# Designs tried in a protein design run: peptides against a protein of PDB entry 1ZZD. Part 43

Target 1, 109 residues: chain A of PDB entry 1ZZD
Amino acid sequence: FQVVNPYLLRDLVDLGIWDEGMKQYLITQNGSIQGLPNVPQELKDLYKTVWEISQKTIINMAADRSVYIDQSHSLNLFLRAPTMGKLTSMHFYGWKKGLKTGMYYLRTQ

## One batch from the design tools (peptide; made by RFdiffusion4, then SolubleMPNN)

Design b2_p8_8_s1 (from b2_p8_8, 4 letters changed)
Fold by OpenDDE base, seed 4:
Structure b2_p8_8_s1 (fold): chain B 109 residues (1-109), chain A 8 residues (1-8)
Amino acid sequence: as target 1 above (109 residues)
Amino acid sequence: DPEEQSLL
């Protein structure tokens, strides 16, 4: 099932581009607005789906905030097309960045 | 390794 981000919905309404066609588009695109020509880039940058965010960035952010917590947080990584190479890279990169643990939850599309 | 990290 899919649920439209309520903030995204609001912003699309504010842009005046929300309609049934837009709704169907989002459904078919799994919530992605990256392909919409009438959406400002700022909104595209803001509303990236989990599959459109670099997992390297996610690891970086996790490493940054891990400084402020005692225990390792439950890190979730989302890969659209996981490969053994990517998995290996993530493990070692996480280690390099000083994550307290190499454990994370892997989600695949 | 930049190339390896680009896979993330």
Scores: peptide ipSAE 0.030, ipTM 0.497, DockQ to the pose 0.378
Fold by OpenDDE base, seed 1:
Structure b2_p8_8_s1 (fold): chain B 109 residues (1-109), chain A 8 residues (1-8)
Amino acid sequence: as target 1 above (109 residues)
Amino acid sequence: DPEEQSLL
């Protein structure tokens, strides 16, 4: 199911670009605003979808907080277009970073 | 960033 992000809605309204066409665009793009030319880059950076977030950064953040967690993370990774090379690299990278669980679930678009 | 992900 789809959930409307109320903060994104507010910001699009404040930009004066919210209408039925924009609503339909967001539905077809699964919430991505990266392709919109009339949206500031700051908002594009703020409202990244899970498929647009660096998984390397996610792994780094998981490694950073793991020292404060007794049990293992249920770390989920999200790749739009997974390849064997990417998966292998992510596994080794997570392992080298000392993660107890480098990837609990892999989600693909 | 998908481009950054590709650099893993």
Scores: peptide ipSAE 0.033, ipTM 0.530, DockQ to the pose 0.133
Fold by OpenDDE base, seed 3:
Structure b2_p8_8_s1 (fold): chain B 109 residues (1-109), chain A 8 residues (1-8)
Amino acid sequence: as target 1 above (109 residues)
Amino acid sequence: DPEEQSLL
């Protein structure tokens, strides 16, 4: 089942654009607000879904965190349309960035 | 392969 992010809900209410139509829109868009013209870009950046954020960024952040972690930590990656080439590049990129564990979980849309 | 890297 789908749940609307409570913080997103709050911000949309604060913007005065929350209504039944908006709710249905979010349901059909799987929580994405990227296509909404009346939402500030700052909020769009803040409320990116796991499918909209660059997984390269996720890998970079994990690599940065790993500097301070002795033991391997879990890394979850999300791809809406995975290809073998994309998966391979992700694995090698993670390895090049010095991750102890390249990928713990892979999820697809 | 930079093309594949850009797909991340």
Scores: peptide ipSAE 0.024, ipTM 0.489, DockQ to the pose 0.416
Fold by OpenDDE base, seed 2:
Structure b2_p8_8_s1 (fold): chain B 109 residues (1-109), chain A 8 residues (1-8)
Amino acid sequence: as target 1 above (109 residues)
Amino acid sequence: DPEEQSLL
């Protein structure tokens, strides 16, 4: 099932743009607000779905977390339209960032 | 998961 992020809901209410139409829009857009013209860019940046976040950022976050973990963990990467070039780039970037342990998984939309 | 593949 699909649930709207409660903080997103709050912010949309605060903007005065939350209604049934907005709810249906979010359902059809799988939670994405990127296409909404009446939402500030700051909120769009804040409420990116997993398919909209730069996976480079995810890799960076994983690298930061690796300092505090002592066992392998799973790193999930989300690509809307994966290409071999992009996969290769992500792999080498992860390597460059020192991610030498854990499982790297690609999820496709 | 067929939609999941390891990059390593």
Scores: peptide ipSAE 0.018, ipTM 0.357, DockQ to the pose 0.054

Design b2_p8_8_s2 (from b2_p8_8, 3 letters changed)
Fold by OpenDDE base, seed 4:
Structure b2_p8_8_s2 (fold): chain B 109 residues (1-109), chain A 8 residues (1-8)
Amino acid sequence: as target 1 above (109 residues)
Amino acid sequence: DPPEEDLL
């Protein structure tokens, strides 16, 4: 199933571009608005799907957050096309960044 | 050293 981000929905309505066609587009694009020409880049940057964000960036942010957390937080990583190389890189990079644990949840598309 | 791969 797929649920549209309510904030994204609001912003698309505010832009006046929300309609049935837009709804169907989002369904076919798995929630991505990156390909829409009538959406400001600012919104595209804001509403990246989990598959459109560098997991390296996610690891970086997790490492930053970990400074303020007593226990390891549950880190979720999302890979569209996982490979052994990517998995190995993630494990070592997470270690390099000083994450408290190398354990994280891997999701694949 | 880990291989350099795109983590996306």
Scores: peptide ipSAE 0.031, ipTM 0.514, DockQ to the pose 0.863
Fold by OpenDDE base, seed 5:
Structure b2_p8_8_s2 (fold): chain B 109 residues (1-109), chain A 8 residues (1-8)
Amino acid sequence: as target 1 above (109 residues)
Amino acid sequence: DPPEEDLL
């Protein structure tokens, strides 16, 4: 099932653009607001779905956290259309960044 | 190493 981010909902209401049409749009777009012309870019950047974030950034963040923990933490990566090239790039980039685990949990849309 | 590709 789909859950709308409550903060996103608030901001859309504050913008005065929340209605049934907007609700249906979000459902069809799996929560993405990137295509909405009436939403400020700042909000689009803030409310990126997991499918709209660079996984390189996620790996960087995980690498930064790994400096302060003994154990490797679970890293979830999200790709809409995984390819061998993307998978190998992600794997080796994570390794290069010093992640303690060579196994990444991949989710696909 | 494999070539870097778009991770998005």
Scores: peptide ipSAE 0.034, ipTM 0.507, DockQ to the pose 0.841
Fold by OpenDDE base, seed 3:
Structure b2_p8_8_s2 (fold): chain B 109 residues (1-109), chain A 8 residues (1-8)
Amino acid sequence: as target 1 above (109 residues)
Amino acid sequence: DPPEEDLL
């Protein structure tokens, strides 16, 4: 099931754009606000869904964290439309970044 | 070589 991010809800209310139409929009868009013209870009950047953030960025962040961690940590990656090319790129990029453990979980939309 | 990293 879907739940609206409570912080997103707050910010949309603060913007004065929260209504039943907005609620239905979010449901149909799986929580994405990227297509809303009346939402500041700053909020769009903040409230990216897991499908809208670059997985390269996720890998980079994991690599950065691993510098301070002796034991390997879990890494979850999300692909909207996975292809063999994307999967291969993910594995190799993670390896290149020096992750002790590659992809732990892969989620698809 | 592996596919382009920009696919991520």
Scores: peptide ipSAE 0.063, ipTM 0.535, DockQ to the pose 0.572
Fold by OpenDDE base, seed 2:
Structure b2_p8_8_s2 (fold): chain B 109 residues (1-109), chain A 8 residues (1-8)
Amino acid sequence: as target 1 above (109 residues)
Amino acid sequence: DPPEEDLL
């Protein structure tokens, strides 16, 4: 099931743009607010869905976390339109960043 | 060297 991020809901209410139409819009857009013209870019940057975040950033964050953990952790990557090039790039970039785990879980939209 | 492609 789909649930709206409670903080996003709060901010949309604070903007005065939350209504039934907005709710239905978010359902059809799988939670994305990127297409809303009446939402500040700051909020769009804050409330990116997993499909809208740079996976390079996710890899960087994982590399940063690896400094503090003893064993490998699961890394989930999300690609809207995976290609062999993207997969290869992710693999090599993860390797370059020195991630402890070679096990990456790829999710596709 | 690894390919340089966007990681979207």
Scores: peptide ipSAE 0.031, ipTM 0.500, DockQ to the pose 0.841

Design b2_p8_8_s3 (from b2_p8_8, 3 letters changed)
Fold by OpenDDE base, seed 1:
Structure b2_p8_8_s3 (fold): chain B 109 residues (1-109), chain A 8 residues (1-8)
Amino acid sequence: as target 1 above (109 residues)
Amino acid sequence: DPVEEDLL
């Protein structure tokens, strides 16, 4: 099931652009607002979907968290268009950053 | 270097 982010819903209502058409748009776009012309860039940056976030950033965040975690935490990565080059780079970068466990789950769109 | 790129 798909759930609309309640904070995103609030902000779209506050912008006065929430309606049934917007709801259907979000469903078809899997929650992405990046293509909406009536949304400020600051909100687009705030409400990125997992497919719109740099996975390098996710790896960096995981590495930062791992400093405080005794056990290996599962790392989930999301790639819209995976390539062998990207996968190899992610593996080596994760290793370089000292992750206890490399990529555990890879999700593709 | 692909390692230095933002990976999406």
Scores: peptide ipSAE 0.026, ipTM 0.508, DockQ to the pose 0.527
Fold by OpenDDE base, seed 4:
Formats: C-alpha cells, structure tokens, sequence
Structure b2_p8_8_s3 (fold): chain B 109 residues (1-109), chain A 8 residues (1-8)
C-alpha cells in the first residue's frame, strides 16, 4: 500500500501542482518526486523516499543517536537490491561506527 | 543508487 506524505501533499498543493495527474505520478513512482521538473530542489532533498537515502547515512545517524540511548534502537535499513556484498559491508560498517549491535531490520523493495 | 555508492 502507498500513503502520500501529508506534508508533501501540502507542499505540492502550495506549489499549485497537485492534481489527479500528480497523484497518479506519485503512485507510479512509489512516492518519489525526484523526477519532477517543476519541484524545487529543496523539496526534492526534503522528501526523499527510503529508497533514495544513503543507508550509510542512516547508519551514521543511528550511531550518533546511540550515544544518547541505553539500549540499541531498532534500526531499519532499506535496500532496493540487496546483495550479500552489501549486507556484509553494512554489517562491518555498523560495527566500525560503534553501533551497540549489528542487528537491524532489513527491508527490501 | 545511494546504497551501492556508499556501502560497496
């Protein structure tokens, strides 16, 4: 199922570009606005889907957050095309960054 | 692909 981010919806309405065509576009693009020429880059940067964010960055942010929590947080990683190589790299990178555990939830598209 | 670029 797909749910449009309500804030994204608001911003698209504010831009005056929200219509049925835009709605259908988002459905076909799985919520991505990266390909839209009439959307400011600032909004594109803000509204990246989980498949458009570097998972390395996610690990970095998790490592930063882990300093402030007692127990390991439930980290979710999203891979569009997972491979054993990617998984291995992620595990070791997480370890290198000092995550309390190598456990995370892997989501695939 | 941001995953491939950063993690491989």
Amino acid sequence: as target 1 above (109 residues)
Amino acid sequence: DPVEEDLL
Scores: peptide ipSAE 0.023, ipTM 0.455, DockQ to the pose 0.130
Fold by OpenDDE base, seed 3:
Structure b2_p8_8_s3 (fold): chain B 109 residues (1-109), chain A 8 residues (1-8)
Amino acid sequence: as target 1 above (109 residues)
Amino acid sequence: DPVEEDLL
């Protein structure tokens, strides 16, 4: 089940590059626009899929938010090809960053 | 892979 991000759709239309070919491209690429040469880098940065964002960044953001939250919040992490080493590194990094609850949900591609 | 690049 795939849904095109409505904001991404809008921006692609505004760029004048939305067509049936683009739609099929997005479907085959699971919503990724990173490989498109005619899309500005700013939009590529904005519309990264969960698989294209550094999970270290996600952990950092969660740690930053936790400063203002008394109760622990859920944290979702996404890995394309998880290894035990990666999982361990992520877990301990989150712990070192002071998260009350480390990895709450792990999802794989 | 972003996690490979950043998380050891």
Scores: peptide ipSAE 0.031, ipTM 0.461, DockQ to the pose 0.147
Fold by OpenDDE base, seed 2:
Structure b2_p8_8_s3 (fold): chain B 109 residues (1-109), chain A 8 residues (1-8)
Amino acid sequence: as target 1 above (109 residues)
Amino acid sequence: DPVEEDLL
């Protein structure tokens, strides 16, 4: 089931744009607010869905976390349209960043 | 790195 992020809901209410129409819009857009013209860019940046976040950023965050963990952790990557080029790029970038694990879970939309 | 540049 789909649940709206409670903080996003709060911010949309604070903007005065939350209504049934907005709710239905979010359902049809799988939670994305990127297409809403009446939402500040700051909020769009804050509330990116997993499909809208740069996976490079996710890899960087994982590399940063790896400093504090003993064992390899599972890394989930999300791609709308995976290609061999993207997969290769992610693999080499992850390697370059010195991740402890080579095990990546790829999720596709 | 040309491979890295393709990463989204």
Scores: peptide ipSAE 0.025, ipTM 0.510, DockQ to the pose 0.474

Design b2_p8_8_s4 (from b2_p8_8, 3 letters changed)
Fold by OpenDDE base, seed 3:
Structure b2_p8_8_s4 (fold): chain B 109 residues (1-109), chain A 8 residues (1-8)
Amino acid sequence: as target 1 above (109 residues)
Amino acid sequence: DPEEQDLL
């Protein structure tokens, strides 16, 4: 089940590049616009899918949030092709960053 | 440093 992000749809329409071909492209790319040559980089950065954003960034953001909360929050990480090395690195990086709870959920593509 | 690896 896939849906097009309504804000992404709006921006693509505003760019004048939305058409049936674009729709089919997004479906085949699972919502990714990273490969589109006619999309500004700013929009590509804005509309990264969970599989395109560095999980280190997610960990950093979680660590920043943890400063202001008493109880641990759920941390979800997403990897396209996880390896044991990456998983171990992510776990210890989160620990080093002071997360009360390490990786709570791991999602893979 | 493994911590500097891209975690994605």
Scores: peptide ipSAE 0.034, ipTM 0.497, DockQ to the pose 0.524
Fold by OpenDDE base, seed 4:
Structure b2_p8_8_s4 (fold): chain B 109 residues (1-109), chain A 8 residues (1-8)
Amino acid sequence: as target 1 above (109 residues)
Amino acid sequence: DPEEQDLL
């Protein structure tokens, strides 16, 4: 299941580069705009897909948020190519960062 | 060290 980010769509329209070709490109690239030469880097940084963000960063952000909540929030992690080593590392890293619970949900591509 | 691994 794939849906184009509505904000991304808006920005691409504002850039004047939205067309059927762009739509098909996004579908084939699973929503990634990182390879587009006619998109400003600022937008590329803004519209990273879940597969383009370090899950370590996600864990860090979750740890930062956790200080303001009583119950553990649902933490979803996304890995393109998970390995046992990566999974183990994520669990221990999350623990080290003080998350109340480990990974709640793992998605793989 | 788990902090040294790339988790992407």
Scores: peptide ipSAE 0.034, ipTM 0.513, DockQ to the pose 0.569
Fold by OpenDDE base, seed 5:
Structure b2_p8_8_s4 (fold): chain B 109 residues (1-109), chain A 8 residues (1-8)
Amino acid sequence: as target 1 above (109 residues)
Amino acid sequence: DPEEQDLL
C-alpha cells in the first residue's frame, strides 16, 4: 500500500493545496510532487522520492558513511529503467568511491 | 567511461 509522507502532507496542508484532488494526484504519481506547479522548488527538492534522487548522490553518501564502519552497510539503489550501462556505471562508481561492497540491493519501479 | 555516466 501507499502512504503519504506525513511531513509532506503537513506542508501541502500549510500551502493550502491539500484536497481530494491532490491526494489522488499523489496516488497516481506514486508520491511525486515534482510535476506540481503550485509547489515551491524547495519542497520539491526536499520531498524527492527514491526514484527522483540521483543514485550517484546515494553512492556518495554511502561512501561517506563507509569511512566510519568496518563492514559494508546495506546500500539500496533505485532505477526506473535499469540498463546494463547504468548498472555498470553504478558498480564502478561505487568501487571508485571506495565502497567495500558494491550495490547490495537494486530496486526497480 | 561508465564511472562518469549520469546516474540520475
Scores: peptide ipSAE 0.034, ipTM 0.542, DockQ to the pose 0.553
Fold by OpenDDE base, seed 1:
Structure b2_p8_8_s4 (fold): chain B 109 residues (1-109), chain A 8 residues (1-8)
Amino acid sequence: as target 1 above (109 residues)
Amino acid sequence: DPEEQDLL
């Protein structure tokens, strides 16, 4: 099921652009606001969906937080259009970053 | 180079 981010909802209400049409738009866009003309870029940067975040950043964050995790963790990656080149790059980049887990889960849109 | 690669 899909739930609207409550903070996003708040900000859209504060902008005065929240209505039933906006609600339906978010449903059809799987929560993405990147295409909305009446939303400031700073909010678009803040409210990126998993498909809009650089997976390189996700790998970096995983590597950074892994030093605080006692148990082995699995990494979830999200790609809208995976290619062999991207997957290979992710594998080697993750390896170079010293991720403890040699296994990751890939989700595609 | 994976470090220069845009992964998304």
Scores: peptide ipSAE 0.031, ipTM 0.556, DockQ to the pose 0.489

## One batch from the design tools (peptide; made by RFdiffusion4, then SolubleMPNN)

Design b2_p9_3_s1 (from b2_p9_3, 3 letters changed)
Fold by OpenDDE base, seed 4:
Structure b2_p9_3_s1 (fold): chain B 109 residues (1-109), chain A 9 residues (1-9)
Amino acid sequence: as target 1 above (109 residues)
Amino acid sequence: SFDESLLDV
């Protein structure tokens, strides 16, 4: 799958910091810019990878979307280090937030 | 029961 978000690429080019070294860095970091000192914090906040966003936030966003969609879209959750506790909490929180079908797919790093 | 704080990590 795509490592670098195309919009992130655009912004990095606009910042004038895109080069081959940056590309290789992002590949090794699986697209994360959190460790880059020459990137504004606002961009770091904007371009968090799926592994850097809390699952609670993802579930919240899914719940917000479900108000306007028929819930046919699969909810994909991404866990770097899944545990039984986290999995159970995900299911219960999804239920609490009113998700109709809960989690469809769990991806692990 | 469940712990929502586990989702913040």
Scores: peptide ipSAE 0.056, ipTM 0.633, DockQ to the pose 0.809
Fold by OpenDDE base, seed 2:
Structure b2_p9_3_s1 (fold): chain B 109 residues (1-109), chain A 9 residues (1-9)
Amino acid sequence: as target 1 above (109 residues)
Amino acid sequence: SFDESLLDV
């Protein structure tokens, strides 16, 4: 399991802030750099983990991919705090966007 | 109905 995005690693090295402490921090934060004060905002915007991207955006991206694929691909959604309302909304929004797959995998942190 | 705004967080 890769915790740190290889491109993120490169950029952190280029910033001169990569060290063992940073590595351990990222491991404990599951790859998130959002809480780091010494990282530019543009990099924070670029390197969002699956937990930091809105589910609506994820569904939109999945819908875009589905237009060109015959076989339905499973959608993976990640929620920190799932509720019945969120689950229902994800299901219906996915359907509304024309996803071929009516089923998705839900992961919780 | 469903609330799409719940997906924005």
Scores: peptide ipSAE 0.057, ipTM 0.644, DockQ to the pose 0.847
Fold by OpenDDE base, seed 3:
Structure b2_p9_3_s1 (fold): chain B 109 residues (1-109), chain A 9 residues (1-9)
Amino acid sequence: as target 1 above (109 residues)
Amino acid sequence: SFDESLLDV
């Protein structure tokens, strides 16, 4: 499986900060660059891992897609530390956004 | 209760 996004690798190389140390860091961080001080915020925003993206955003994106296309695949949601409250909120927010007939698959780290 | 703030990482 991929630890580092190929495009992220490219951008890190372009920044001149890619080296063996960076590679090992990313491996230990499961691909996350959020903790790197020498990476521009725009790249951090672009390369958020599935565990770092707001689930609200993911739901919103799914809702936006539903306006134009009948979705054939279920929505996947990712939570690092799931709680009953979060799960309930995810369900109801999805419902609120019009994903009434959608199926959700929850993944946990 | 529903709290959408819980959806933010």
Scores: peptide ipSAE 0.057, ipTM 0.639, DockQ to the pose 0.955
Fold by OpenDDE base, seed 5:
Structure b2_p9_3_s1 (fold): chain B 109 residues (1-109), chain A 9 residues (1-9)
Amino acid sequence: as target 1 above (109 residues)
Amino acid sequence: SFDESLLDV
């Protein structure tokens, strides 16, 4: 189980803000840096956790991959608080984008 | 029908 991306760790060290307090913060935040005021927005955008990435973006990426394969890759989606509305939207959007297979795996936080 | 806005996190 890896809480901190190795590259994120490197960048936090380069920023000079890595310490025990930061480590504990990240543990409590499940690796999220979105709430840190001392981290540039560029890094926040780069190091979004799977729970912070737009599901639309994930589906778009899956659709792009499916262009070159016979069957779409297994699509894993991550929702903090799944609702029927969100699930329905995910399935239909995937269909709209031409995915040969629907959502394969759903994980909840 | 589906609401695409629900996919925006």
Scores: peptide ipSAE 0.056, ipTM 0.651, DockQ to the pose 0.885

Design b2_p9_3_s2 (from b2_p9_3, 3 letters changed)
Fold by OpenDDE base, seed 3:
Structure b2_p9_3_s2 (fold): chain B 109 residues (1-109), chain A 9 residues (1-9)
Amino acid sequence: as target 1 above (109 residues)
Amino acid sequence: DFDESLLDV
């Protein structure tokens, strides 16, 4: 069950590029607009899917949050094509950034 | 020690 992000929908409508074809495109692309040539880069950056965000950024954000809490937040990482190298790097980077606990959830596509 | 670039998509 997939639903188009309502804010993305709004912005695409505001751009005047929303139509049935666009809707079907998004469905087939699992919500990604990265491949659309008629979408400003600013919007592409704003509406990155979990598979399109650097996991380093996610870890950084988690580390930033951890400064103000006693117990670790849950950390969810998403990898389209996980490899042992990527997993190892994530664990070490999280450790380097001072996360109390490592990765809580790993999601793959 | 580890390749941070692997964390990029």
Scores: peptide ipSAE 0.044, ipTM 0.622, DockQ to the pose 0.865
Fold by OpenDDE base, seed 4:
Structure b2_p9_3_s2 (fold): chain B 109 residues (1-109), chain A 9 residues (1-9)
Amino acid sequence: as target 1 above (109 residues)
Amino acid sequence: DFDESLLDV
């Protein structure tokens, strides 16, 4: 799949810092810009990879938008290092937030 | 019962 977000690519080009070295760096970092010193913090906050976002936040956002969409659609969760405790917590937190009819799919890096 | 803190990155 695509490693670099197309909007991120655009913004990096606009910043004038896009080059072959940057491309290779992003590939090795699986799309993460968190370690780049020449990128504004606001862009780092905006362009977090799925592995850099709290799954609690993901569940919260899903719960918020579920008011407008059918919960029968699958919710994808991404964990860098899944544990039984994390899996259990995700299940119960999703339940707490009202995602009772949604399907949960775990993806592991 | 669950620990919500485990959902943080």
Scores: peptide ipSAE 0.040, ipTM 0.593, DockQ to the pose 0.846
Fold by OpenDDE base, seed 1:
Structure b2_p9_3_s2 (fold): chain B 109 residues (1-109), chain A 9 residues (1-9)
Amino acid sequence: as target 1 above (109 residues)
Amino acid sequence: DFDESLLDV
């Protein structure tokens, strides 16, 4: 179930570019605004989808959270085009960062 | 081999 980010919706309305066409565009693009020419870069930087964020950053955030929790947490990783190289790299990097478990949930686009 | 750059989108 895909839902448009309410804050993104607000900002698009404020820009005066929200309409049915924009809604359909976002659905087709899985929420990405990176390709929109009439959106300021600052908003594109703010509203990155999970597919547009470095997985290194995701792993770093998970490692940071691990400092404050006793139980192992589930890590969700998102790859548009998974390769063996990427999988090996994220596994190694996760291990290097001291994640308590080598288990994670991989999502593909 | 480990290539950290592969973790970038």
Scores: peptide ipSAE 0.045, ipTM 0.618, DockQ to the pose 0.921
Fold by OpenDDE base, seed 2:
Structure b2_p9_3_s2 (fold): chain B 109 residues (1-109), chain A 9 residues (1-9)
Amino acid sequence: as target 1 above (109 residues)
Amino acid sequence: DFDESLLDV
């Protein structure tokens, strides 16, 4: 289990903001840099954790990939705060996008 | 129907 993405680590070092305090912060935040005021927004967008990515985007990407595969691939979705509304929406949106297989794994934080 | 906005983080 790696808390910090190696490319993220490189970029934080290049920014000159990597230190023991930053390391401990990232551990407590499960790798998230979204709350750091000294990190450019571009990097925040690039290094979103699985809990910070729009699941709509994930479904869209899965639908795009399905064009190139013979058999349906597994779809993993990650929800920080799952609700019945979100679950229902995911199922219907996945269906709308033409996914051969619905959600295979649901992971929650 | 469903609310697609619920999928946005």
Scores: peptide ipSAE 0.048, ipTM 0.625, DockQ to the pose 0.851

